# Peptides against a protein of PDB entry 3V4O: the designs that were tried, part 96

Target 1, 234 residues: chain A of PDB entry 3V4O
Amino acid sequence: DQPLAKDKVALLIGNMNYREHPKLKAPLVDVYELTNLLRQLDFKVVSLLDLTEYEMRNAVDEFLLLLDKGVYGLLYYAGHGYENFGNSFMVPVDAPNPYRSENCLCVQNILKLMQEKETGLNVFLLDMCRKRNDYDDTIPILDALKVTANIVFGYATCQGAEAFEIQHSGLANGIFMKFLKDRLLEDKKITVLLDEVAEDMGKCHLTKGKQALEIRSSLSEKRALTDPIQGTEY

## One batch from the design tools (peptide; made by RFdiffusion4, then SolubleMPNN)

Design b2_p17_7_s2 (from b2_p17_7 with R11Y Y12D S13P K16S)
Fold by OpenDDE base, seed 1:
Structure b2_p17_7_s2 (fold): chain B 234 residues (1-234), chain A 17 residues (1-17)
Amino acid sequence: as target 1 above (234 residues)
Amino acid sequence: SLTLDELLQSYDPELSP
């Protein structure tokens, strides 16, 4: 029994040119690299850079509208972020200094909305720091992921520092993308694939103790990014 | 609902898939 996708859609967001925060470089290269890889997997990819709060919210909303029963969705974010009390927040480029939850997009809220779409597979990948924001004391209510939601959440984390870049094949990728791109095209269950990426990151002397990948999943089926699209012959 | 192309165009009309 070969799993099939109704369609494959991806939204990639890379924030670099922050107004009130340190500028980043890796998101540009990483978004570009991931775009090319996902296209090889027959994803329809929308890649957006340097989004304001309004633009980010709109992009996510529109992306959610593209998700439907049987669709494979992938949302990737690279940029500044923080985590408070188990809640992760993506920081728009126009966020003030200091920023608070009201200025940012809550990942858990997005995940909740994704659960309602009955997707065949929904992957959410974050490449941002998980440091606490001391200026935000808000404790939002967190809901557990539904077991049948087929959501996979990957969180690439660093300890209080920006992700370092590794030169590979002429490109300077963030460390998460460095290891992800080596395995992304493999025909494996997505959670297995990400677990292997996590292991690779842990074994590398360059990344050991510097960056790790946390995986959370409600995926109950064998789904891979390589799964064919319904009605398409390859 | 928007198509992926429409979404892309909404932010930067010079971008293409």
Scores: peptide ipSAE 0.015, ipTM 0.487, DockQ to the pose 0.020; fails the geometry check
Fold by OpenDDE base, seed 5:
Structure b2_p17_7_s2 (fold): chain B 234 residues (1-234), chain A 17 residues (1-17)
Amino acid sequence: as target 1 above (234 residues)
Amino acid sequence: SLTLDELLQSYDPELSP
């Protein structure tokens, strides 16, 4: 039988106009295009740009409140970030220079909260750099994701590399979104879909070794973004 | 049930898709 979603909800965050860090451009177009695609998949989409720490935390909290049994959730972030000792951090636009973990949102903490929701599917996509922040020495204890969490995590960059946009200014889309948008509407298991996106990125001479997609999954069921919604949405 | 948009707007009415 075709899997059914209780509901489909998405939160898209694009940070560009940083106060104390280099400005970005790609998140604007990437969020816009992803919004249009997800709406075609019957997602209820909230798209937000240039969020402060306070706004980001509240947006994520409100998003988490909608996650429950059978719900399909998607969280997308494009902006500055860093990775220290296996912990990834999203950087709000009002973060100081240098920023620390207390100024940022910890991805692994959000994933930990997501795994408690018993979602039908949860996709977390990060389009940010994975360079180390030498000004932050926090080493959080990381727990493995639960096998039953149905979480798919995509990290669109190379470890220790800067974002592709910084090196190639003037592109309309970020390189990850360029490849993702071509496959997002396909009726495939989400992990298969993302694997194909990763392969496409690897075949392109412009992105090979510069921008990659790392996928981590606890999904043990056949779930796709194209799965229909059951019942009343409102 | 409340939508994600409704929840976010309840926090800040200026927050919307």
Scores: peptide ipSAE 0.013, ipTM 0.458, DockQ to the pose 0.019
Fold by OpenDDE base, seed 2:
Structure b2_p17_7_s2 (fold): chain B 234 residues (1-234), chain A 17 residues (1-17)
Amino acid sequence: as target 1 above (234 residues)
Amino acid sequence: SLTLDELLQSYDPELSP
């Protein structure tokens, strides 16, 4: 009846202090608040800030090693990014200007690796721009995700540079985290929860027509972040 | 400074394989 997690692990990455790109502010507070919330949900949380390419790759690799059958994983990234023809890239703080795919981490490649882990639930949340990078002409051919991967992909994006402007505003949180934090502790199927967050964002005058949450999933089971870890259930 | 592995362990030793 009640789904159970073998374990719960989360990796949160917030990149702010870019060397060759505009600095951001929101990721610091967003990562902090998300860390506290996930700990309340019994996640083992690793939070990292301002990662170089090398550090990001290592962090993701270590996170992937923690994923296994029945494990609940959550990967969150806030920082610069771009999207070219359906391929999304997370930008490390030491990325050159202009950056290219070889300088960045491909989200879809990570998702591909996640699908092989047979996780009970895997949530990948991106809070980054979806702007096209004209300096990167690489179009990777990616395989479709397996249905059994139980991956939920949330992509919070803004049109153009608007997300950047909001992140530099006097707001404590980024727009995505502002709405996510209000619902994250709810005992709901994760896709339902994220859909409600998307609706909340859509009702906000600050984000109407500017920022949206795209949700993709193959999750057919009622899995929630609140699901207990095996051996700790009532 | 701590290595990435050390940092990861410092956050949660149970996450160390």
Scores: peptide ipSAE 0.007, ipTM 0.459, DockQ to the pose 0.019
Fold by OpenDDE base, seed 3:
Structure b2_p17_7_s2 (fold): chain B 234 residues (1-234), chain A 17 residues (1-17)
Amino acid sequence: as target 1 above (234 residues)
Amino acid sequence: SLTLDELLQSYDPELSP
């Protein structure tokens, strides 16, 4: 039987115009294209650009409130980030230079909160650097995600500090979005879909050895982004 | 700029937090 979603909600964040850090370009187009695709999948999408710390925290909090039993949630972030000792951090546009963990949003903390919502599916996609922040000495206390949390975590990263963009249709996309958009509408289990995206990235001579997609999942059911919303007739 | 609540309502009034 086809799995059903109680509802479908997505929050997309693209940070580009940093105050104290290098500006980015790809997030604008990437967020726009992903928004259009997710709407075709009947997601209710909120897309936000250039968020301050306060705005990001508020957006994530509101997103978490929308998550509930059986809901399909998708959180996407494109922007600056860093990873220290297993903790990943999203960097707001108003982050100081240098930034520290208290200035940023911890991905693992958000994941912990997501697992408590009993969602039908929760997808968290990151398109950011995984460089170490030498100015952050925070020692993480990481708890393992629940096996039944139905969370799929995708981390698209570049090797080193170099961000690569590919121009498509006259617009420059991030590499991750270039490959993701080609498969996102496929009626496949989300982990299978993302694995195929990862393989596509690996086969492309432009991205081979330079950019990779790491996938972590606690999904034990055949859930797809194409799953219909409960109570809707098609 | 719209608040998150305004954005949610603009898309679907039932999504208001």
Scores: peptide ipSAE 0.009, ipTM 0.464, DockQ to the pose 0.019

Design b2_p17_7_s3 (from b2_p17_7, 5 letters changed)
Fold by OpenDDE base, seed 1:
Structure b2_p17_7_s3 (fold): chain B 234 residues (1-234), chain A 17 residues (1-17)
Amino acid sequence: as target 1 above (234 residues)
Amino acid sequence: SLSDDELLQSYDPELKP
């Protein structure tokens, strides 16, 4: 039987104009292009740029309100970030330098909240660095995740590594989005789709040895972003 | 021509002590 989504909701965040950190360029274009693609896939998309900590937390709260049993939830983030002890932290534009976990949004916390909504699919696409923040020595105490077998992480880079954008004066994608956008509309299990994106990225001479996609998943069903919404005719 | 390093910009936040 064809898997069905109760609904499909995406929150896209692109942070570029940081107050205390280097400015980025690609998130603007990446969020825009991903928005258009996800809308073609019948996602309800909320796209936001340059969010403060307060605004990011509010955006996540609003996103969670749109989630319910069987809903596909997708969170995309492009901006500064770090990873400590396996936890991913998204950095708001008003974060201090250096920042700590209390200044940032923990992705795993969001996942926990998504699980409470009994979502049909949880996809995280994180286009940020995954280097350890040595200025944050806090160990987050997180509750154990439920075994829902519906979780997919697409990391733009490997653990401890950096993510990159193309140095261009005009509109240019980050490396991750450059390859993701070419396959996003394919009717394939999301992990298979991302694996193909990883292969495409691996063939690029610019990123070889510098950036590689990492897929971390617990997905027991053949769920695709192209899955039809329940009650709709396709 | 630009080197590969010149064509890519890192998302490194460049944290300061």
Scores: peptide ipSAE 0.405, ipTM 0.814, DockQ to the pose 0.850
Fold by OpenDDE base, seed 3:
Structure b2_p17_7_s3 (fold): chain B 234 residues (1-234), chain A 17 residues (1-17)
Amino acid sequence: as target 1 above (234 residues)
Amino acid sequence: SLSDDELLQSYDPELKP
């Protein structure tokens, strides 16, 4: 039978105008494109750009308030980031250089909080570097996650690798979003969809050997972004 | 062109010591 979402909520964050780090360009366009697509999928979308640490934490808190049992939650982030010990950290625009975990938002902590809401689906699309931050020696002790089997991570790049944007005519697009947008509206299990995106991205000669999509999932049900919202007739 | 390396920008934060 057709899986149903109680609701569908997305938080999109694009950080580009960093104070102490190289500025990016793609997040502006990427957030815009993804916003339009997710709205077509009947997501309630909050899109924000250039967030400070305080603003990011507040945005996440507000996002979590919209989550509840059976709700599909999607978090998209484009910006600077790093990965230490399997934990992904999103970097606010006002982060110092170098930054530490205390200056950043840990995605896995957000996941833990989402699990407490008993969401129907948790999707993380992380368009950031995944290189280790050697200046952060903190070993995070995270709470054990529940076995919810409703988690999907789409990493724009491989562990320890960099993510890239393509610039032309003063504009830029993230490589990940360039290929994601072409398939996002397809009625497919989200992991299958991302796998196809991975293949498409793999055909890009510019990023061969430099960037590859990684999918990490624990999804025991056929859940798609196209799943209808419960109580609505389509 | 998608093959032009000059068009590729890394998201590397270029951390300073």
Scores: peptide ipSAE 0.427, ipTM 0.825, DockQ to the pose 0.656
Fold by OpenDDE base, seed 5:
Structure b2_p17_7_s3 (fold): chain B 234 residues (1-234), chain A 17 residues (1-17)
Amino acid sequence: as target 1 above (234 residues)
Amino acid sequence: SLSDDELLQSYDPELKP
């Protein structure tokens, strides 16, 4: 049976103009390109750039309000970030240097809230570094996640590693988005799609041994971003 | 022209003590 989505909603965040950290360039183009692709897939897309902590939290709250039972939720983030103890933290543009978890948004907390909405699919695409933040000694005690078997993480890089952008003639693209965009419209199970992206990225001589896509999933159904929305004809 | 290495920019936040 063809899986159906009740609706499809995406929040795309690109942070590049940091106050206290190195500025990035790729998030601008990456968010734009991903927005266009997801709209072709009939996602309702909210795309935001250079968000403060307050703005990011508000954006996530509004995103969560659009989620409900059977809705596909996709969160894309491009910017500075870190990973401590398996928890991913997105860094707002107004974060101090150094920053701590209290200054950032924890992706796993967002996942927990998405699970409460009984979403049909939860996809996280995280284009950020995954290096440990040694200045954050907080050991987060997160609420236990439910076993929903509808979760997919696409990490732009492997654990403990950095993510990169490529500069070309004043423009920049993230390595992850460079390869993701070529396959995103394919009608394939999302984990299969990402696996193929991983192989494509692995052929890039620039980032070989420096950046590799990691897929972490618990997806028991053949769900794809191309899945039709219930009650609609395509 | 820039070398391939020069074209790569890390997302490292360059945290300071």
Scores: peptide ipSAE 0.417, ipTM 0.823, DockQ to the pose 0.718
Fold by OpenDDE base, seed 2:
Structure b2_p17_7_s3 (fold): chain B 234 residues (1-234), chain A 17 residues (1-17)
Amino acid sequence: as target 1 above (234 residues)
Amino acid sequence: SLSDDELLQSYDPELKP
């Protein structure tokens, strides 16, 4: 009764050194830590830092090529971002200030493409702000998603809110990753796992009233990141 | 010791008009 993944593939993007926006620190460490954890979970992990728009689009394209029927796909992003009308936009390091949707990558568009691959699980971990971009007046017209019931969003922060990093002696961790890393290896349904992370984050005095994890899911099966890959023994 | 505010950095992109 254990769900199986045909394969497990993750794309991790950490953008820090923005040209026209404040520089960040945490994505470096967060991507590194998450990479190690996901590899322990037998994910094929591609980790990239400081991507331009062109590079980000290419990375996503390459990621999509690795997806197929029953494959678990995980996209992690740490960097600047915004949310307009429920759509999440990841900001490349070469984005102008202000940026618009045309300068950014829409997560929901990526999800649509993942669905076309008939993936077994689609997980998005978005460590970015979710504030509205008032300089982007475009109303996105997204293609309708299929009803696949295999989608999980872990937002580092709630709607309209900011995400934060904690500075420690020149290093930094994102608040989200700080708590996610402690539970990521647990053999639990991914939504249950994230719920526990949310509770842990909620106990942090630093971000009380400032940052809270939001889980948005349509997941009808008990799928976990620990699910074995088909044809392999664990 | 550093204050909590000193340790917390927002990911706010600080968009300019």
Scores: peptide ipSAE 0.417, ipTM 0.818, DockQ to the pose 0.739

Design b2_p17_7_s4 (from b2_p17_7, 5 letters changed)
Fold by OpenDDE base, seed 1:
Structure b2_p17_7_s4 (fold): chain B 234 residues (1-234), chain A 17 residues (1-17)
Amino acid sequence: as target 1 above (234 residues)
Amino acid sequence: SLSLDDLLQSYDPELKP
């Protein structure tokens, strides 16, 4: 039978105008495009740009309040970031240089909180670099995750690698979003959809060997972003 | 579509000591 979502909620964050780090351009367009696509999929979308640490934490808290049992939760982030010891950190625009984990938001911590809401699906789309931050040797103390088998990570790049944006004719798009947007509306299991996006990226001469999508998932059900919301008529 | 003439910019935060 067709999987159903109790509701579908997405938080999209695009950070560009950093105080102490290089400015980015693509997050603006990427967040806008993804917002439009997710709304077509009947997601309730909150889109925010250029968030400070305080604002990012508040946004995540508000996002979590919208989650409940069976709800599909999607977190998209475009901006600066890093990965230490398998933990992904999103960097607020007011972060110092260098920054440490205490200045950033740990995605795995957010996942833990999402699991407590008993969500039907947890999707993380992280359009950021995954290089180690050598200026932060702190190992986060994380609680063990529950075995929910409803987790999907789409990393814009490989572990230890960089993510890129394309600038052409005054417009900038992230490489990840450039390929993701072409398939996002397809009625496919989310991991299958992302795998096809990965293939598209790999076939492009411009991105081959430069940026590759990594999918990390524990998803035991055929959940798709196109899944209907329970109680709605289609 | 992507062009080989497009300028790619890294999301590297360019951390400094």
Scores: peptide ipSAE 0.406, ipTM 0.818, DockQ to the pose 0.536
Fold by OpenDDE base, seed 3:
Structure b2_p17_7_s4 (fold): chain B 234 residues (1-234), chain A 17 residues (1-17)
Amino acid sequence: as target 1 above (234 residues)
Amino acid sequence: SLSLDDLLQSYDPELKP
C-alpha cells in the first residue's frame, strides 16, 4: 500500500550574509527553488534567510511544534557549517569567528527532538561544509537516539570536505541544489532519489572530484516526498 | 546547465585563529 504522511512540514534555512565569515550567494536561490518544489509536493514550507542564533533556535522550535506522529519533517540548511565527531553544526549569521558548538545548532540534537514527536520521516538536507572545526574542542554528549528507522541525511558533500556554489554572471546556485531540483519531484523512495542525485553529480565533469553527495540513512519503509497526506483526496 | 566557465566558491568559513 501507498505510504501516507500525517502531514508534511519543511523548514528551509539559508544563511548567506554572515557578519564574521565570508558571505555566500547561493542560499537565496536554493531556498527559493526548494520552497517551490516542496510546495508542489504539498509540504507546508517555512523558508527563512539569514538567521541569527536566536532566530534559528526559534525557527527550529516552531518547526518542532508542527511535528507529530506520522508527520514528515524535512530540514534543509544552506550556509556555513562544520562537522565534529559525526555531529553536524549549522552556523548562524551572527556567529563569532571562530565559532564553537555553543554558537551553533547541532542537527543531531534536532533529530533527537524529532524522534520524540514520533515522526513518520525525518529528512535532513545539509548544504554546508563538513570540515572539522579545530577551534571547537568540545565533545558533545548526545542523547541516545531511538531506533525509528525513518531517518535520511543528504550531505551535500562527503565527510571532511567542502561544499561549493557555482557562480556565473553574478548568479549563484549550490552544487547540491543544482542536481537535487531536477529529481526532487520524482515518486521514488527518498534514498533512491538522493542516490540518483549523487550519480548526476558524479557524472558532471564540473563537479566530479570536487563535491560528492553522501547519503546516510536508516529507512526501513518506502517513504517518498511524494507520499500523499492522510485524509486528503487526490 | 553547468559550464566549465562557472566559478566554484567554497563554503569554507575561513576561520580565524
Scores: peptide ipSAE 0.402, ipTM 0.818, DockQ to the pose 0.553
Fold by OpenDDE base, seed 5:
Formats: structure tokens, C-alpha cells, sequence
Structure b2_p17_7_s4 (fold): chain B 234 residues (1-234), chain A 17 residues (1-17)
């Protein structure tokens, strides 16, 4: 049977104009392009740029209010970030230098809250570095996640590695989005789709050996971003 | 001409001590 979504909701965050960190360029274009693609897939999309910590937390809260049983939730983030002890942290534009976990948003905490909503699918697309932040020695104690078997992480880069943007003629695109956008509309299980994106990145001379997509998933059903919304005709 | 390396910018936050 074709899986159905009760609804499809996406929150896209692109942080570029950091106060205390290097400015980025690609998130602007990447968020815009991803917004257009997800809308073609009938996602309700909220796209935001250059969010402070307060604004990011509010955006996540509002996003969570739109989630419910069977809803597909997608979170995309492009900006500065880090990974400590397997936990991913998104960095707001007003974060200090250096920043700590209390200045940032933990993706796994968001996942926990999404699980409480009994979502049908949880997709995280994280276009950020995954290097350890040595200035943050906090060992996060997170609540145990439920076994929902509906989780997909697409990391733009490998554990402990950096993510990059391509600067060309004053325009910039993230490497991850460059390849993702070519396949996002395909009617395939999301993990299969991302695996093909990973292969595309690996074949490109520009990105081979420089940046590699990592997929982490617990997805027991053939869920796709193209899955129709229940009660709607297509 | 720009090298391939010149076209890539890292998302490294360049943290300071």
C-alpha cells in the first residue's frame, strides 16, 4: 500500500550573517531553491534566514505545533554548526565566539519533541560542519528516544568533517544542496534518494574526497517525500 | 583562473579561544 501523510510540514533555516563568526553566502540560495522544490511536493514550508537564538527557538516551537500523528516533518538547516558526542548543534547568528551548547539548538532534542507528536516521518537535512567543538565540554544528557523507526538524517558531510559552499562569480551554493536538488522530486524512499545523492557527490571531481554525504536512518517503511497527503486528490 | 580549492569555502566557524 502507498504510504500516506496526514500532512507535510517543513522548516527551513539558513544562517549566514553571523555576528561573531565568518559570514556565509550559500544558505540564501539553498533555502530558496529547497523551498520551491518542497512546495512542489505539497509541503507547507516555513523558510527563515539569519535567526537569533530566540527566533530559532520560536521557529522550532511553531514548527512543532504544526506536527501531529502521521504528519511528515522536515527540518533543513544551513549554517555554522558542530557535533559533540553524536549530538548536532545548530548555531544562531547571535551566538558568541566561542559558543557552547546552551547557545545553540540541539537537533536530537527537536527529534525527541517530534517523536512526542507521533509524526509519520522525521527528516533532518543538516548542511553544516560536524567538527567537534573543543570549547564545549558539556556532555549532554538527553532523554531516551522512542523506537519509532521513522527517522532519517542527511548529514552534508562526514562525522568530524567540514561542509563547504561553492563560490562562483559572486554566487554561492552549498555542495549538499547542489546535488540534493537534482533528485529531491524523485518518487523514491527517502533513504534511497539520499543514497543516490551521496553517489553523485562521490563521482564529482570537485567533491570527491572533499565532502561526502552521510545517511543515518531508522526507517522501516517505504516513506517518500512524494507520498500523497491523506484526503487529497492528485 | 581559480583553482578548485579557491572555489570552496568551508563552513568552519573559526572558533577563538
Amino acid sequence: as target 1 above (234 residues)
Amino acid sequence: SLSLDDLLQSYDPELKP
Scores: peptide ipSAE 0.390, ipTM 0.820, DockQ to the pose 0.758
Fold by OpenDDE base, seed 2:
Structure b2_p17_7_s4 (fold): chain B 234 residues (1-234), chain A 17 residues (1-17)
Amino acid sequence: as target 1 above (234 residues)
Amino acid sequence: SLSLDDLLQSYDPELKP
């Protein structure tokens, strides 16, 4: 009855100190807070900040090495990004201005590789803008995905929209993380959990009409981040 | 909790031509 994970692995990337783009503040705190929460959920967490293209690619490669059949994989990214034709691109700190797809990491490509590992659950939490990059005229041709029904995308903002951070008292927190952190430990199907986060965000006057969570999922099982790891359940 | 007095900063990369 209770879904089980073979293991649970998370890669958290927060990019703030961009060379050619506006610097951000929230990813530092957001990565830290999310790290602590995911560790409470028995995730093996790798948290990295301010990654160059090379470092990001390396981090993803190492992350993929930790994935295997039945493993829960979670990728969190906070930083600059864009979305072209439904494909999400994470921007390294050393990316040029303007950047193009060859300078960035495509999330959907990572998903493809995760599927090859036969993971039990693939969760992407993307705290970045989703505006189109008009300077990237490439139409990506991605490999077809398998039908695994274990995919969840949590977009911090709507398609074509911007994501924001809230600055208060010298600290900054992404709007998405502000609401996510309050519910992340709940024992609920991940899509249900995110739906509740979306509702919380929608009730905030500060974010109404400005930023809204989008959930995109193909998840046929009641999988939660709280699911126990095989061999460790009570 | 969030306040209307909080400052919002966009993650817009402000791409240059």
Scores: peptide ipSAE 0.403, ipTM 0.816, DockQ to the pose 0.545

